# Peptides against a protein of PDB entry 3C2G: the designs that were tried, part 74

Target 1, 209 residues: chain A of PDB entry 3C2G
Amino acid sequence: IRTFDLLGLLLHDSDAIDGFVRSDGVGAITTVVQYPNNDLIRAGCKLLLQVSDAKALAKTPLENILPFLLRLIEIHPDDEVIYSGTGFLSNVVAHKQHVKDIAIRSNAIFLLHTIISKYPRLDELTDAPKRNRVCEIICNCLRTLNNFLMMWIPTPNGETKTAGPNEKQQVCKFIEIDILKKLMSCLSCEGMDTPGLLELRSTILRSFI

## One batch from the design tools (peptide; made by RFdiffusion4, then SolubleMPNN)

Design b2_p17_5_s3 (from b2_p17_5, 7 letters changed)
Fold by OpenDDE base, seed 3:
Structure b2_p17_5_s3 (fold): chain B 209 residues (1-209), chain A 17 residues (1-17)
Amino acid sequence: as target 1 above (209 residues)
Amino acid sequence: MTASQRLREENLKKLLE
């Protein structure tokens, strides 16, 4: 635990983070968080989040890492683990088609819907820190969804990937009134990715309306 | 109304447009 905290403090610039990732740091963390210690899992996932936007990740094989992380998020109800894990997911799928495919095959779309659905409405949360954390988790999920939906929007060049029937059914759940209300409620939280949420709205309109 | 409150209201308005 202390080792991860110290390592997180040392990884304060992009070059250090890239160096860590090139040295298979993500694989090392993934190995450590397989031990049944909640504090260790929290610390490891937080560190994963910190390095999740590293350029070096584009050259890192994630075929074994992503399914493991998704399963960890699925079975672990801890908000801090969910926050870090969904944040990692949203960053690593960005601009990487191969990684998006791995995530989708690993049932990421359904998992994201499940996560959003399990949390109460933000207006029902009176504790500000809890409300903010829940909002951040929902935003991470919705940002990831946006990245998936964008794959299926026709480009001017006419080349588009088609969603399978199962994926289509899964993504349709995100236009339910309850999900849309939660999307809107996130705009009431300070420091949230408002441009990203507006982009998702646009993507939904282009995909479903 | 604080500046932060106004910003949040504007963001909500943008989503509804």
Scores: peptide ipSAE 0.017, ipTM 0.500, DockQ to the pose 0.026
Fold by OpenDDE base, seed 2:
Structure b2_p17_5_s3 (fold): chain B 209 residues (1-209), chain A 17 residues (1-17)
Amino acid sequence: as target 1 above (209 residues)
Amino acid sequence: MTASQRLREENLKKLLE
């Protein structure tokens, strides 16, 4: 725990973060968080989030790391773990087709739906910090979904894949009324990634209409 | 299109269009 905290303080610039990642820092964290200690898991996942946008991740094999993280998020009903984990997921899939494929094969789409579904509506949360954290989690999930959906939309310069039948069924769950209401609720929250959510709105329209 | 699919599309149109 202390080590992760210290590392978090030191990893304040892109070069340091890249250096950490190149030294298999992500693998090291995932090894440590296998210890059944909630504080350790929280700290490790937070550190993962801090390095999740590192350029060096493009050269990091995530075939074992990503499934592990997804499982961790699945089994730990901890908002901080889920926040950090979904944030990591959202960042690592961005602009990396091979990582998106790993995530999808690891049942990420279904997991994202499950995560969003288990949280109450934001209007039912009176505690502002809790509400904000839940909103951030949902935003992370939806941003990840956007990245997946974009793979299947033809673009002049982009590789377009065809979603399999299972993937299609899974993504269709995100246009359920409950999910859509939560998307709209997030759009009304201050300080959220409104542009990203609006992009998702556009992507959904392009994908399903 | 199933009834469920139609409902989802209607919901989408209502909320996002």
Scores: peptide ipSAE 0.022, ipTM 0.593, DockQ to the pose 0.015
Fold by OpenDDE base, seed 5:
Structure b2_p17_5_s3 (fold): chain B 209 residues (1-209), chain A 17 residues (1-17)
Amino acid sequence: as target 1 above (209 residues)
Amino acid sequence: MTASQRLREENLKKLLE
């Protein structure tokens, strides 16, 4: 835990982060968090989040790493782990088609739905820190969903992938009334990525209407 | 389109349009 904390402090600039990632730092973290210690898992996932936007990740094979992380957040009820894990996911899939494909094959769409579904409505949360954390988690999930949906929207000059029948079924779950209400509730939270949520709303409309 | 899908799309229209 202390090692991860110290490492996190040292990774204060993009070059240091890239250096860590190039040295298989992400793989190292995923190896360490195999140990069943909640504090260690939290620290490791937080560190993953810190390096999740690294340029060097574009050259890092994630075929084994990403499925492991997805499984970890699937089985862990810890909000901090889920926050960090979904944050990592949302960042690593951005602008990386091959990573999106790995995530989708690893049942990420269904997992995102499951995560959003398990949390209560934000208006039912009276504790502000808890409410904010839940909102952040939902935002991470929805940002990731946006990245997936964008693959299947026809562009005038771009190659558009067609979602398979299973993917279509999975994404259709996000237009359930409960999920949509949670999306809308996140738009009212201060400090959240409101532009990103509005983009998702637009993407959903283009995908389903 | 299934009945459930139609219902969800209707909900989407109500909330997002």
Scores: peptide ipSAE 0.023, ipTM 0.611, DockQ to the pose 0.015
Fold by OpenDDE base, seed 1:
Structure b2_p17_5_s3 (fold): chain B 209 residues (1-209), chain A 17 residues (1-17)
Amino acid sequence: as target 1 above (209 residues)
Amino acid sequence: MTASQRLREENLKKLLE
């Protein structure tokens, strides 16, 4: 646990982070967090989040890492693990078509919907730290969804991927009233990624209108 | 218009609120 904390403290610049990633640091973390220790899993996932925007990740095979992380989030009902894991997912799929494909094949869309659906409405949470963490998790999920939906929006040049029937059905669940209410609730939270949420709202409208 | 289509339209209207 202290090792991951120390690593997090030492990774203050992009070059150090890239060096860690190039040295298979992500693989090392994923190996260590297989041990059934909640504190270790939390620390490892937090470290993953810290390196999730590294440029070196574009050259890192994620075929085994991403499915593992998605499974970890699925089976470990811990807000800190879910926060870090969804944050990692959101960052690694950004601007990376190959990573998006891996995530979608690994049932990421359904998982994201499940995560959002499990949390109560933000207005029902009286504890501010808990409410903020839940809002951040939902934002991470919705940001990831935005990245997926953008693949299927036709560009002026006509080259767009078409969503398969299963993907289309899965994304349609995100326009359910409960999900939309949670999206709107997140928009009202202070200090959240409001621009990202507004972008998703726009993307949803473009995808379904 | 199917019931499902109406529901989607209503949900989209809520997104615009």
Scores: peptide ipSAE 0.023, ipTM 0.580, DockQ to the pose 0.015

Design b2_p17_5_s4 (from b2_p17_5, 8 letters changed)
Fold by OpenDDE base, seed 2:
Structure b2_p17_5_s4 (fold): chain B 209 residues (1-209), chain A 17 residues (1-17)
Amino acid sequence: as target 1 above (209 residues)
Amino acid sequence: MTASERLREENRELRLR
């Protein structure tokens, strides 16, 4: 625990973060997060989130790390772990096609739907800290989904991958009325990335029209 | 702002207190 807190204090600039990632720091954290200690898991996932936008992650083999992290956030009861893990996922799939492919093969689309589905409506959450944390988790999931959808939207100058039948079917679950209500409730939360959620709404509409 | 950027700014604010 104290080591992760200290590392989180040292990893505040981009060069230190990239240096840590190049030194297999993500693999090291992932190894430590396998211990059945919730405080250690929480601290490790928080540190993963801190380094999740590192440029060096584009060269890090995530083939073993992502499936493990996806399984962790599927089963772990702590919202702080889920927040950190979904935030990590959202950042690592951004602009990294190979990472998106690993995540999709690891059933990430279905997992994102499962995570959003397990939470109550935000208007049913009276506790403001809990409501805000749940909103952040849902937004991380939705931003991750947006990053996947963008692979399948024809760009004027890019080779677009075609989504497979299974990926299309999994994506169709995000147009369910309950998921759309949760998206709309997140748009009503103060301090949220409203532009990113509006972009996702536009991306969803373009993926099904 | 990414989740990592927010957490780095939070850690910066905590060091200035």
Scores: peptide ipSAE 0.009, ipTM 0.432, DockQ to the pose 0.644
Fold by OpenDDE base, seed 5:
Structure b2_p17_5_s4 (fold): chain B 209 residues (1-209), chain A 17 residues (1-17)
Amino acid sequence: as target 1 above (209 residues)
Amino acid sequence: MTASERLREENRELRLR
């Protein structure tokens, strides 16, 4: 715990973060998070989130790390772990095609649906801190989904990948009325990235037309 | 702002208190 807090205090500049990632810092955190201690898991996932936008991650092998972290956030009951893990996933898949491919092969689309489905509607949450945290988790999941959908949208200058039948079926789960109601409830939360959620809504609509 | 950028700003604010 104290070591992760101290590392978190040192890893604030981009060069230190990239240096840590190049030194297998993500592998080291992932090794420690395998211990069945919730405070270590929470602190390790928080540190993973902190380094998740590092440029060095584009050169880091994530084939063993990412499936493990996806399984952790699937089963862990703590919202802080889910927040950190979904935030990590959202950042590492951003602009990294090979990481998107690892995540999709690791059933990430289904996991995102599962996570969103576990939470109540935001209008049913009376506790403002809990509501805000749940909103952030849903937004991390939805932003990750947007990054996957963007692979299958034709670009004027890019090889468009075709979604397979299984990926299409999993994506169709996000147009279910209960998921759409949760997306719409996030647009009503103060301090949220409303532009990013509107972009996702547009991307979803374009993926089904 | 990414989830990492938000966490870095939160940790910066906590150090200034």
Scores: peptide ipSAE 0.009, ipTM 0.433, DockQ to the pose 0.630
Fold by OpenDDE base, seed 3:
Structure b2_p17_5_s4 (fold): chain B 209 residues (1-209), chain A 17 residues (1-17)
Amino acid sequence: as target 1 above (209 residues)
Amino acid sequence: MTASERLREENRELRLR
């Protein structure tokens, strides 16, 4: 625990973060968070989120790390672990086709739907800290989904990857009325990434119309 | 601001206290 807090304090600049990732720091964290200690898992996932935008992650093998992290956020009850894990996933899949393919093969689309479905509507949450954390988790899931949908939108050059029949069926679950209501409730939260959620709304419309 | 940038700013504010 104190070691991850100290590492989080030391990893404050982009060069230190990129140096840590090049030194297999992500593999080291993922080894330590396999121990069944919730405070250690929370601290390790917070540190993973902190390094998740590192340029060096483009060269890091994620084939074992992503399936493990997806399983962790599926089963872990702590909203701070789910927040950190969904935030990590959202950042690592951004603009990285290979990482998107690993995540999709690891059932990430279904998991994102499952996570969003577990939470109540934001207007049913009276506690403001909890409401904000749940909103951030839903936004991380929806931003990750947007990054997947963008692979199947035709480019101006006419090149498009076709979604498989299973991926199409999993994506269709995000147009369910309860998921759309949660998306709209996130758009009503102050301080949220409103541009990213509006882009997702546009991407959903282009994928289903 | 990314989720990582927010966490870096939070950790910066905690160091100034």
Scores: peptide ipSAE 0.019, ipTM 0.500, DockQ to the pose 0.607
Fold by OpenDDE base, seed 1:
Structure b2_p17_5_s4 (fold): chain B 209 residues (1-209), chain A 17 residues (1-17)
Amino acid sequence: as target 1 above (209 residues)
Amino acid sequence: MTASERLREENRELRLR
């Protein structure tokens, strides 16, 4: 625990973060987070989130790491772990096609739907800290989904990856009325990534119309 | 601001306390 907190305080510079990632720091954290200690898991996932935008992650093999983290956020009850894990996922899939492909093969689209589905509507949450955390989790999931959908939008150059039939079916679950209501509730939350949610709305419209 | 940027800012504030 204290070691991850200290590492989090030290890893504030982009070069230090990239150096840590190049030294298999993500693999080291994911090894330690396998221990059945919730405080250790929370601290490790927080540190993963902190390094998740590192440029060095584009060269890091995530084939074993990403499926493990997806399984962790599927089963873990702590919203702080889910926040950190969904934030990590959102950042690592950004601008990295091979990481998107690993995530999709690891059932990430269905997992994102499952995570959004387990939370109540934000207007039903009276506790402001919990409401904000749940909103951040949903926003991380929706931003990750947007990054996947963008793979299947025709580029001006005619290069279009086609979504498989299973991927299309999983994506269609995000146009369910309850998911759309949660998206709209997130747009009404202060301090949220409203531009990213509006981009997702526009991406959904372009994918289904 | 990304979730990682928010967390780095939080950690910056914790170092200033």
Scores: peptide ipSAE 0.028, ipTM 0.663, DockQ to the pose 0.654

Design b2_p17_6_s1 (from b2_p17_6, 9 letters changed)
Fold by OpenDDE base, seed 1:
Structure b2_p17_6_s1 (fold): chain B 209 residues (1-209), chain A 17 residues (1-17)
Amino acid sequence: as target 1 above (209 residues)
Amino acid sequence: SAAREERRRRHERLLSS
């Protein structure tokens, strides 16, 4: 636990982060978090989030890592684990088609919907830190969804993938009134990625209307 | 905050795609 905290303090430099990732640091963390220790899992997932934007991740195979992390998020009710895990997911799928494909095959769309659906409305949360954390989790989920939806939008010069029937069914759940209300609630939260959420709203409209 | 910087980095990655 203290080792991961120390690593987090040392990994402030982009070159150090890239060096850690090139040395299979992500695989090492995922191996360590296999142990059923909640504090260790929380610390490991936080460290994963901290390195999730590393350039070296483009060369790191995630075929075994992503399914494991998705399962970890699925079974843990801990907001800090869910925050770190969904944050990691949102960062690693960005600009990486092969990673998006792994995530989708690993039931990421359904999991993201489940996560959003389980949280109460933000207006029901009186504790500001808790409300902000929940909003950040929802934002991580919605940004990840936006990255998936963008694959299926026709571009003038790009190979547009068509969503499979199962994928279409899963993404259609994100236009449910309760999900849209949570999106709108997140847009009203201070310090949130409002441009990204507005982009998702636009993407949803283009995909389903 | 570290959280704001992380959000900024995620946003920049979305805008560059």
Scores: peptide ipSAE 0.030, ipTM 0.683, DockQ to the pose 0.072
Fold by OpenDDE base, seed 4:
Structure b2_p17_6_s1 (fold): chain B 209 residues (1-209), chain A 17 residues (1-17)
Amino acid sequence: as target 1 above (209 residues)
Amino acid sequence: SAAREERRRRHERLLSS
């Protein structure tokens, strides 16, 4: 726990973060968080989030790491773990087609739906810190979804992957009225990435119309 | 910290563009 906190204090520089990732730092974290200690898992996932934007991740094999993290956030009810894990996921899949493919085959779309669905509506949350954390989690999930949906939108260059039937079925769950209401609620939250959420709304509309 | 969250937000914006 203290080691991850210390590493988090040292990893303020992008080059240091990149160096950590090049040295298999992500693999090291995933090894440590295999121990069933909630505080250790929180600290490890927080550190993962902190390094999730490293350029070196494009050269890091994630075939074992990503399924492990997805399973971890599936079984762990902790908001801080879910926040960090979904934040990591959203950052690592971005601009990395191979990572998107790993996430999708590892049931990420279904997991994201499950995470969003388990939380109450933001208007039902009276505690501001809790409401903000829930909003951030939902936004992480939705931004990840946007990164997936963008693969299936025709580009001017004519290169589009066709979503398989299973992926389409999983994505269709995101047009449920409850999910759409949560998206709209997140758009009303102060300090959120409203442009990114608006892009997702546009992407959803383009994907289903 | 606020700085790391800001870096995350910036990265996410770069990834959506």
Scores: peptide ipSAE 0.047, ipTM 0.694, DockQ to the pose 0.084; fails the geometry check
Fold by OpenDDE base, seed 2:
Structure b2_p17_6_s1 (fold): chain B 209 residues (1-209), chain A 17 residues (1-17)
Amino acid sequence: as target 1 above (209 residues)
Amino acid sequence: SAAREERRRRHERLLSS
């Protein structure tokens, strides 16, 4: 725990973060969080989030790391772990087709739907810190979904992948009324990534329409 | 700090694409 806190204090700049990632820092974190200690898991996932935007991640094999993290999020009923893990996921899939493919094969789409679905409506949350954290989690999930959907939108300059039948079925769950209501609720939250959520709305329309 | 701002900008660029 103290080691992760120290690392979090040291990893303030992009070069330090990239150096940590190049030294297999992500693998080291995933090894440590295998211990059944909730505080350690929280600290490790937070550190993952902190390095999730590293350029060096493009050269990091995630074939084992990503499925492990997804499983951790699935089994750990902790908002802080889920926040950090979904934040990591959203960042690592960005601009990385290979990572998107790993995530999708690891049932990420369904998991993200499950995560969003388990939380109450934001208007039912009276505790502001809790409400904000839940909103951030939902936003992380939705941003990740946007990155997946973008693969299947025809672009003049890109090879459009065809979603398989399983991926299509999983994605269709995100147009359920309950999910759309949660998207709209997040758009109403102050300080959220409203542009990203608006982009998702546009992406959904382009994908289904 | 300048480092935090650079990190924020990187994060925003990841979110916008």
Scores: peptide ipSAE 0.037, ipTM 0.690, DockQ to the pose 0.095
Fold by OpenDDE base, seed 5:
Structure b2_p17_6_s1 (fold): chain B 209 residues (1-209), chain A 17 residues (1-17)
Amino acid sequence: as target 1 above (209 residues)
Amino acid sequence: SAAREERRRRHERLLSS
C-alpha cells in the first residue's frame, strides 16, 4: 500500500510514468493486486489509472493484463476499484485497435453495461462525493463504449471493421432508456468530461440511427 | 484521459490544502 502511494507521488512526470511502464510496471502491479487485500487492490488499481495514458503502453502486451483487470472489476463491488479500473480501460483502449480487440473478446462491453446498470440515478444520490464518483465511473464506461463504437462507423477513407453479431447485440443494450438517462444525467454533472459524453451521444446516433 | 484528469484534480487538491 505505502509502496503504491509512494510510486503514485513519484509518477507525476510523463517520462517517469513512461519509464515505469517500459520496465513492466503494469505487469508488476497486476501481480501484486492478485493478493486478496482490498486496500492493496485499491492502491494498485489507482496506480494503474495513473499510468494508463503512458505512450509505452502501445508496446506493452495486454493479453493477460486486461482480462485480469476486467475480472477484478467484475468481482469487486468497490467504487474506488471500479473507478480506477474503468479509467484504466478507457485510456488504454484509446487509439489502439489491438487493445480494443482484447477488451471486447474479454467481455468488456457486457461488463460496462453491468457496471452502469448497477448504479442508481445520480439524482437519487444525496451524498455529493458518492454522486461524483458514480458519475465518473459511468463516464469512464461510456467513454470506453464510444471508443468501441467508433470502430464500426464507416469512414470515407477507411476499411470499417464490422461488428460481429454478438458485439452488436451487446452494444444495443446501451440505447435502452435507463442507460440514456444516465448518460444525460452525467452531462449535467459538474466537472465531468462533457465533450467526451457529447461525442458518445453523437456516436450512438450514428451507430443506431 | 481519465489519468490526466485525475492528476489535474490531485494537483488542485494539493494546492488547496
Scores: peptide ipSAE 0.056, ipTM 0.707, DockQ to the pose 0.166; fails the geometry check

Design b2_p17_6_s2 (from b2_p17_6, 10 letters changed)
Fold by OpenDDE base, seed 5:
Structure b2_p17_6_s2 (fold): chain B 209 residues (1-209), chain A 17 residues (1-17)
Amino acid sequence: as target 1 above (209 residues)
Amino acid sequence: SAELAEKRARNNQLLSS
């Protein structure tokens, strides 16, 4: 059994996960996955996913962790790493404005587009497990994007952050017909959050109105 | 600070898929 698999077996409840995160567990994982071992990287990213919704992450410095993870996802073509990494990203940026800012500064929007663009259309994937995994990855990317877009939606109090020109341009790429087709194809995947995907689509589209 | 209506997948949902 691998070290991260063992840790995963010990983390069965939210309190244990929060305890792990408070003890700099995310930093520890990030340190370990710096070694060029694909199995270790996969296991480490899976563990990151397992702790990605921990409330304690709001108090965890992520200035060095997020850029590293984004780079890892960028250079590692493993679907399991990408799945886990994008899953982690989608959860960690949620409800955490400062984390969103770190991710955006680290070219996350462009990376998300790149990930979706590199995968084939789901209708070209005949293997159900592969198709579902690709769908999940695309969903993770779109969910992350949605959370970014929410920063720039006007609130009733009139306080809204403004997207920079580069961010606006990068967001515009998500309305490419190929990207939209891939989004639509995810709606047909078994076990997917179809209502959530529809909301994501709506948010993306209305960001241009 | 304005509370944002943001979405995430729960850990258990991500891991169960």
Scores: peptide ipSAE 0.027, ipTM 0.665, DockQ to the pose 0.126; fails the geometry check
Fold by OpenDDE base, seed 3:
Structure b2_p17_6_s2 (fold): chain B 209 residues (1-209), chain A 17 residues (1-17)
Amino acid sequence: as target 1 above (209 residues)
Amino acid sequence: SAELAEKRARNNQLLSS
């Protein structure tokens, strides 16, 4: 914990963050969070989120890291871990097609749906900090989904991949009324990525119509 | 700050999408 706090203080600029990532810092964090300590896991996942926009991540192998993180999010009920983990996921899948493929093979689409489904409706949450955190988690999940869906939309200049039957079935779950209501609720939250959510709405419509 | 880094990460993601 103290080590992660120190790293958080030192990794305050983009060059330091990029240097950390180039030195396999992401792998080091994932190794440390394998220990069954909730505080350590929370701190480690937060640090992952902080470095998730590093340019060096485009050259980092994620074949072992990403499945591990997805499993961690699946089994850990902590909102802070889920927030950090889904934030990391959403950022890394934006980099390269192969990263999206790793996530999808690791059952990411189903997991994202599960995460959104487990939270109550935002209008049922009276505690503003809790409501905002839940909204951010849902936004992270939906942003990740948008990045997946974009792979399967035909572009004028090239052949598009086709979603497999399993992926298509999993994506169809996101048009459930409960999920759509949560999407719309997130649009009304302050400080959320409204442009990204509107893009997702458009992407969903293009994917199913 | 941690908050600034998170905000930057989200912004960079939007630009990369």
Scores: peptide ipSAE 0.023, ipTM 0.646, DockQ to the pose 0.086
Fold by OpenDDE base, seed 2:
Order: sequence, then C-alpha cells, then structure tokens
Structure b2_p17_6_s2 (fold): chain B 209 residues (1-209), chain A 17 residues (1-17)
Amino acid sequence: as target 1 above (209 residues)
Amino acid sequence: SAELAEKRARNNQLLSS
C-alpha cells in the first residue's frame, strides 16, 4: 500500500511515468494486486490508472495483463477498483488496435454491459461522491465501448473490420432502454466527458444504421 | 498529486475519444 502511494507521489510527470512503464511497472503492479488485500488492490489499480496514458504502453505486451485486469474488475465489487480498472482499460484501448482485439477476445464488451447494468440510476443515488464515482465508471465503460465500435465503422479510405456475431450480439445489449437512460443521465453530471458521450451517441447511431 | 494524475488520465481519455 505505502509503496504504491510512494510511486504515485514520484510519478508527477510524463517522463517518470513513461520510465516506470518501460521498466515493466505495469507487470509489477499486476503481480502485486494478485494478493487478496483490498487496500493493496485499490492502490495498485489506482496506480494503473495513473500510468494508463503513458506512451510506452504502446510497446508493452498486454496479452496477460488485460485478461487479468478484466477478471479482477468482474469479480471485485469495489467501486474504486472498478473505476480505476475501467479507466485503465479505456486509455489502453484508445488508438491501439491490438489492445482492442485482446480486450474483445477477453469478453470486455459483455463485461462493460454487466458493469453498467449492476449500478442503479444516478437519480437514485443521494450521496454525491457515490453518484459521481458511478457516473465516472459508466463513462469509462462507454468510452471503451466507443473505441470498440469505431473499429467497425466504414471509413472512406480504410479497411473496415466487421464485428463477429458474438460481438454484434453483445453490442446490441447497449441499446437496451436502461443502458440508454444511464448514458443520458451521465450527460447531466457536472464535470463529465460530455463531448465523449455525445460522440458515443453518434457512434452508436452509425453502428446500427 | 493523485488527483492531477487522474485528471491527466481523464484528459487523455477525452482526447482519445
């Protein structure tokens, strides 16, 4: 716990973060969070989020890391772990096709739907910190979904991959009325990624036309 | 410091969308 806090204090700039990642820091965190200690898992996942935008991650093998993280998020009920984990996921899949493929093969689309589905409507949450955290989690999930959907939208000059039958079925679950209501509720939250959510709305529409 | 790192991560997520 204290080690991750110390690392978080040292990783104030992009160069330090990049150096940590180049030194297999993500692998080290993943090893540590395998211990059944909730505080350690929280701290480790938070550190993952903090380094998730590092340029060096483009060169980091994630074949073992992503499936592990996805399973951790799946089985751990802690909002802080889910927040950090989905935040990490959303960042690492951004503009990285091979990472998107690993995540999709690891059942990420279904997991994202499961995560969004388990949370109550934001209007049912009276505690502001809890409401904000839930909104952030949903936004992380939806941003990740947007990154997946963008792969399957035809571009004038690019090879468009087609989603497999299973992926299509899993994506279709996101047009459920309850999911759409949660998306819309996030647009009403202050300080949220409104442009990103609006882009997702556009992407969903384009994916189903 | 932790808040700043989270904010950077969020900003990068915004830029990647």
Scores: peptide ipSAE 0.023, ipTM 0.647, DockQ to the pose 0.096
Fold by OpenDDE base, seed 1:
Structure b2_p17_6_s2 (fold): chain B 209 residues (1-209), chain A 17 residues (1-17)
Amino acid sequence: as target 1 above (209 residues)
Amino acid sequence: SAELAEKRARNNQLLSS
C-alpha cells in the first residue's frame, strides 16, 4: 500500500508515467495485486488508472494483463476497484485495435453490462459521494462500450469489421430499459462526460440501424 | 500528487472515433 502511494506521488508528469510503463510497471502492479488483500488491490488498481493514459501503453503487450484485470473486477465487489479497473480499461482500449479485440475475446462486453446492472439507479442514491462514484463507473463502462461499437460502424470507404452474433447479442442488452435509464441518469450528473454518453447513444442507435 | 494524477487520467480518458 505504502509503496503504491509512493509510486503515485512520484508519477507527477507524463514522462515519469511513460517511463514506468516502459519498464513493465503495469505487469509489476498486476503481479502484486494477485495477493488477496483488499487494500493492496485498491491501491494497485488506482495506480493502474493513474498510468492508464500513458503513450507507452500503445506498445505494451496486454494479452495477459487485460484478461487478468477483467477477472479481478468481475470477482471483486469493491466500488474503488471497479472504478479504477474500468477507468483503466476505457483508456487502454483506445490505444490500439488489438487491445479492443483482447478485451472482447475476454468477454468484456458482458462484464460491462453486468457491472452496470449491479448498481442501483442514481436517483435511489442519497449519498452524493456514492452516487458520483457509481456514475463514474457507469460512464467508464459506457465509454469502453462506445470504443468497441465504433469499430463496427461502416466507414465511408466500405471496409468494416462486423460484430459476431454473440457480440451483437451482448450489445443488445444495453438497450434494456434499466440500462437506458441509468445512462440517462448519468447525463444529468454534473461533471460527467456528457458528450461521451451522447456519442454512445448515437453509436448504439447506428449499430442497430 | 496521486489525486492530481488520477484526475488527469480521468480528464484524459481516451475515445476512439
Scores: peptide ipSAE 0.024, ipTM 0.650, DockQ to the pose 0.086

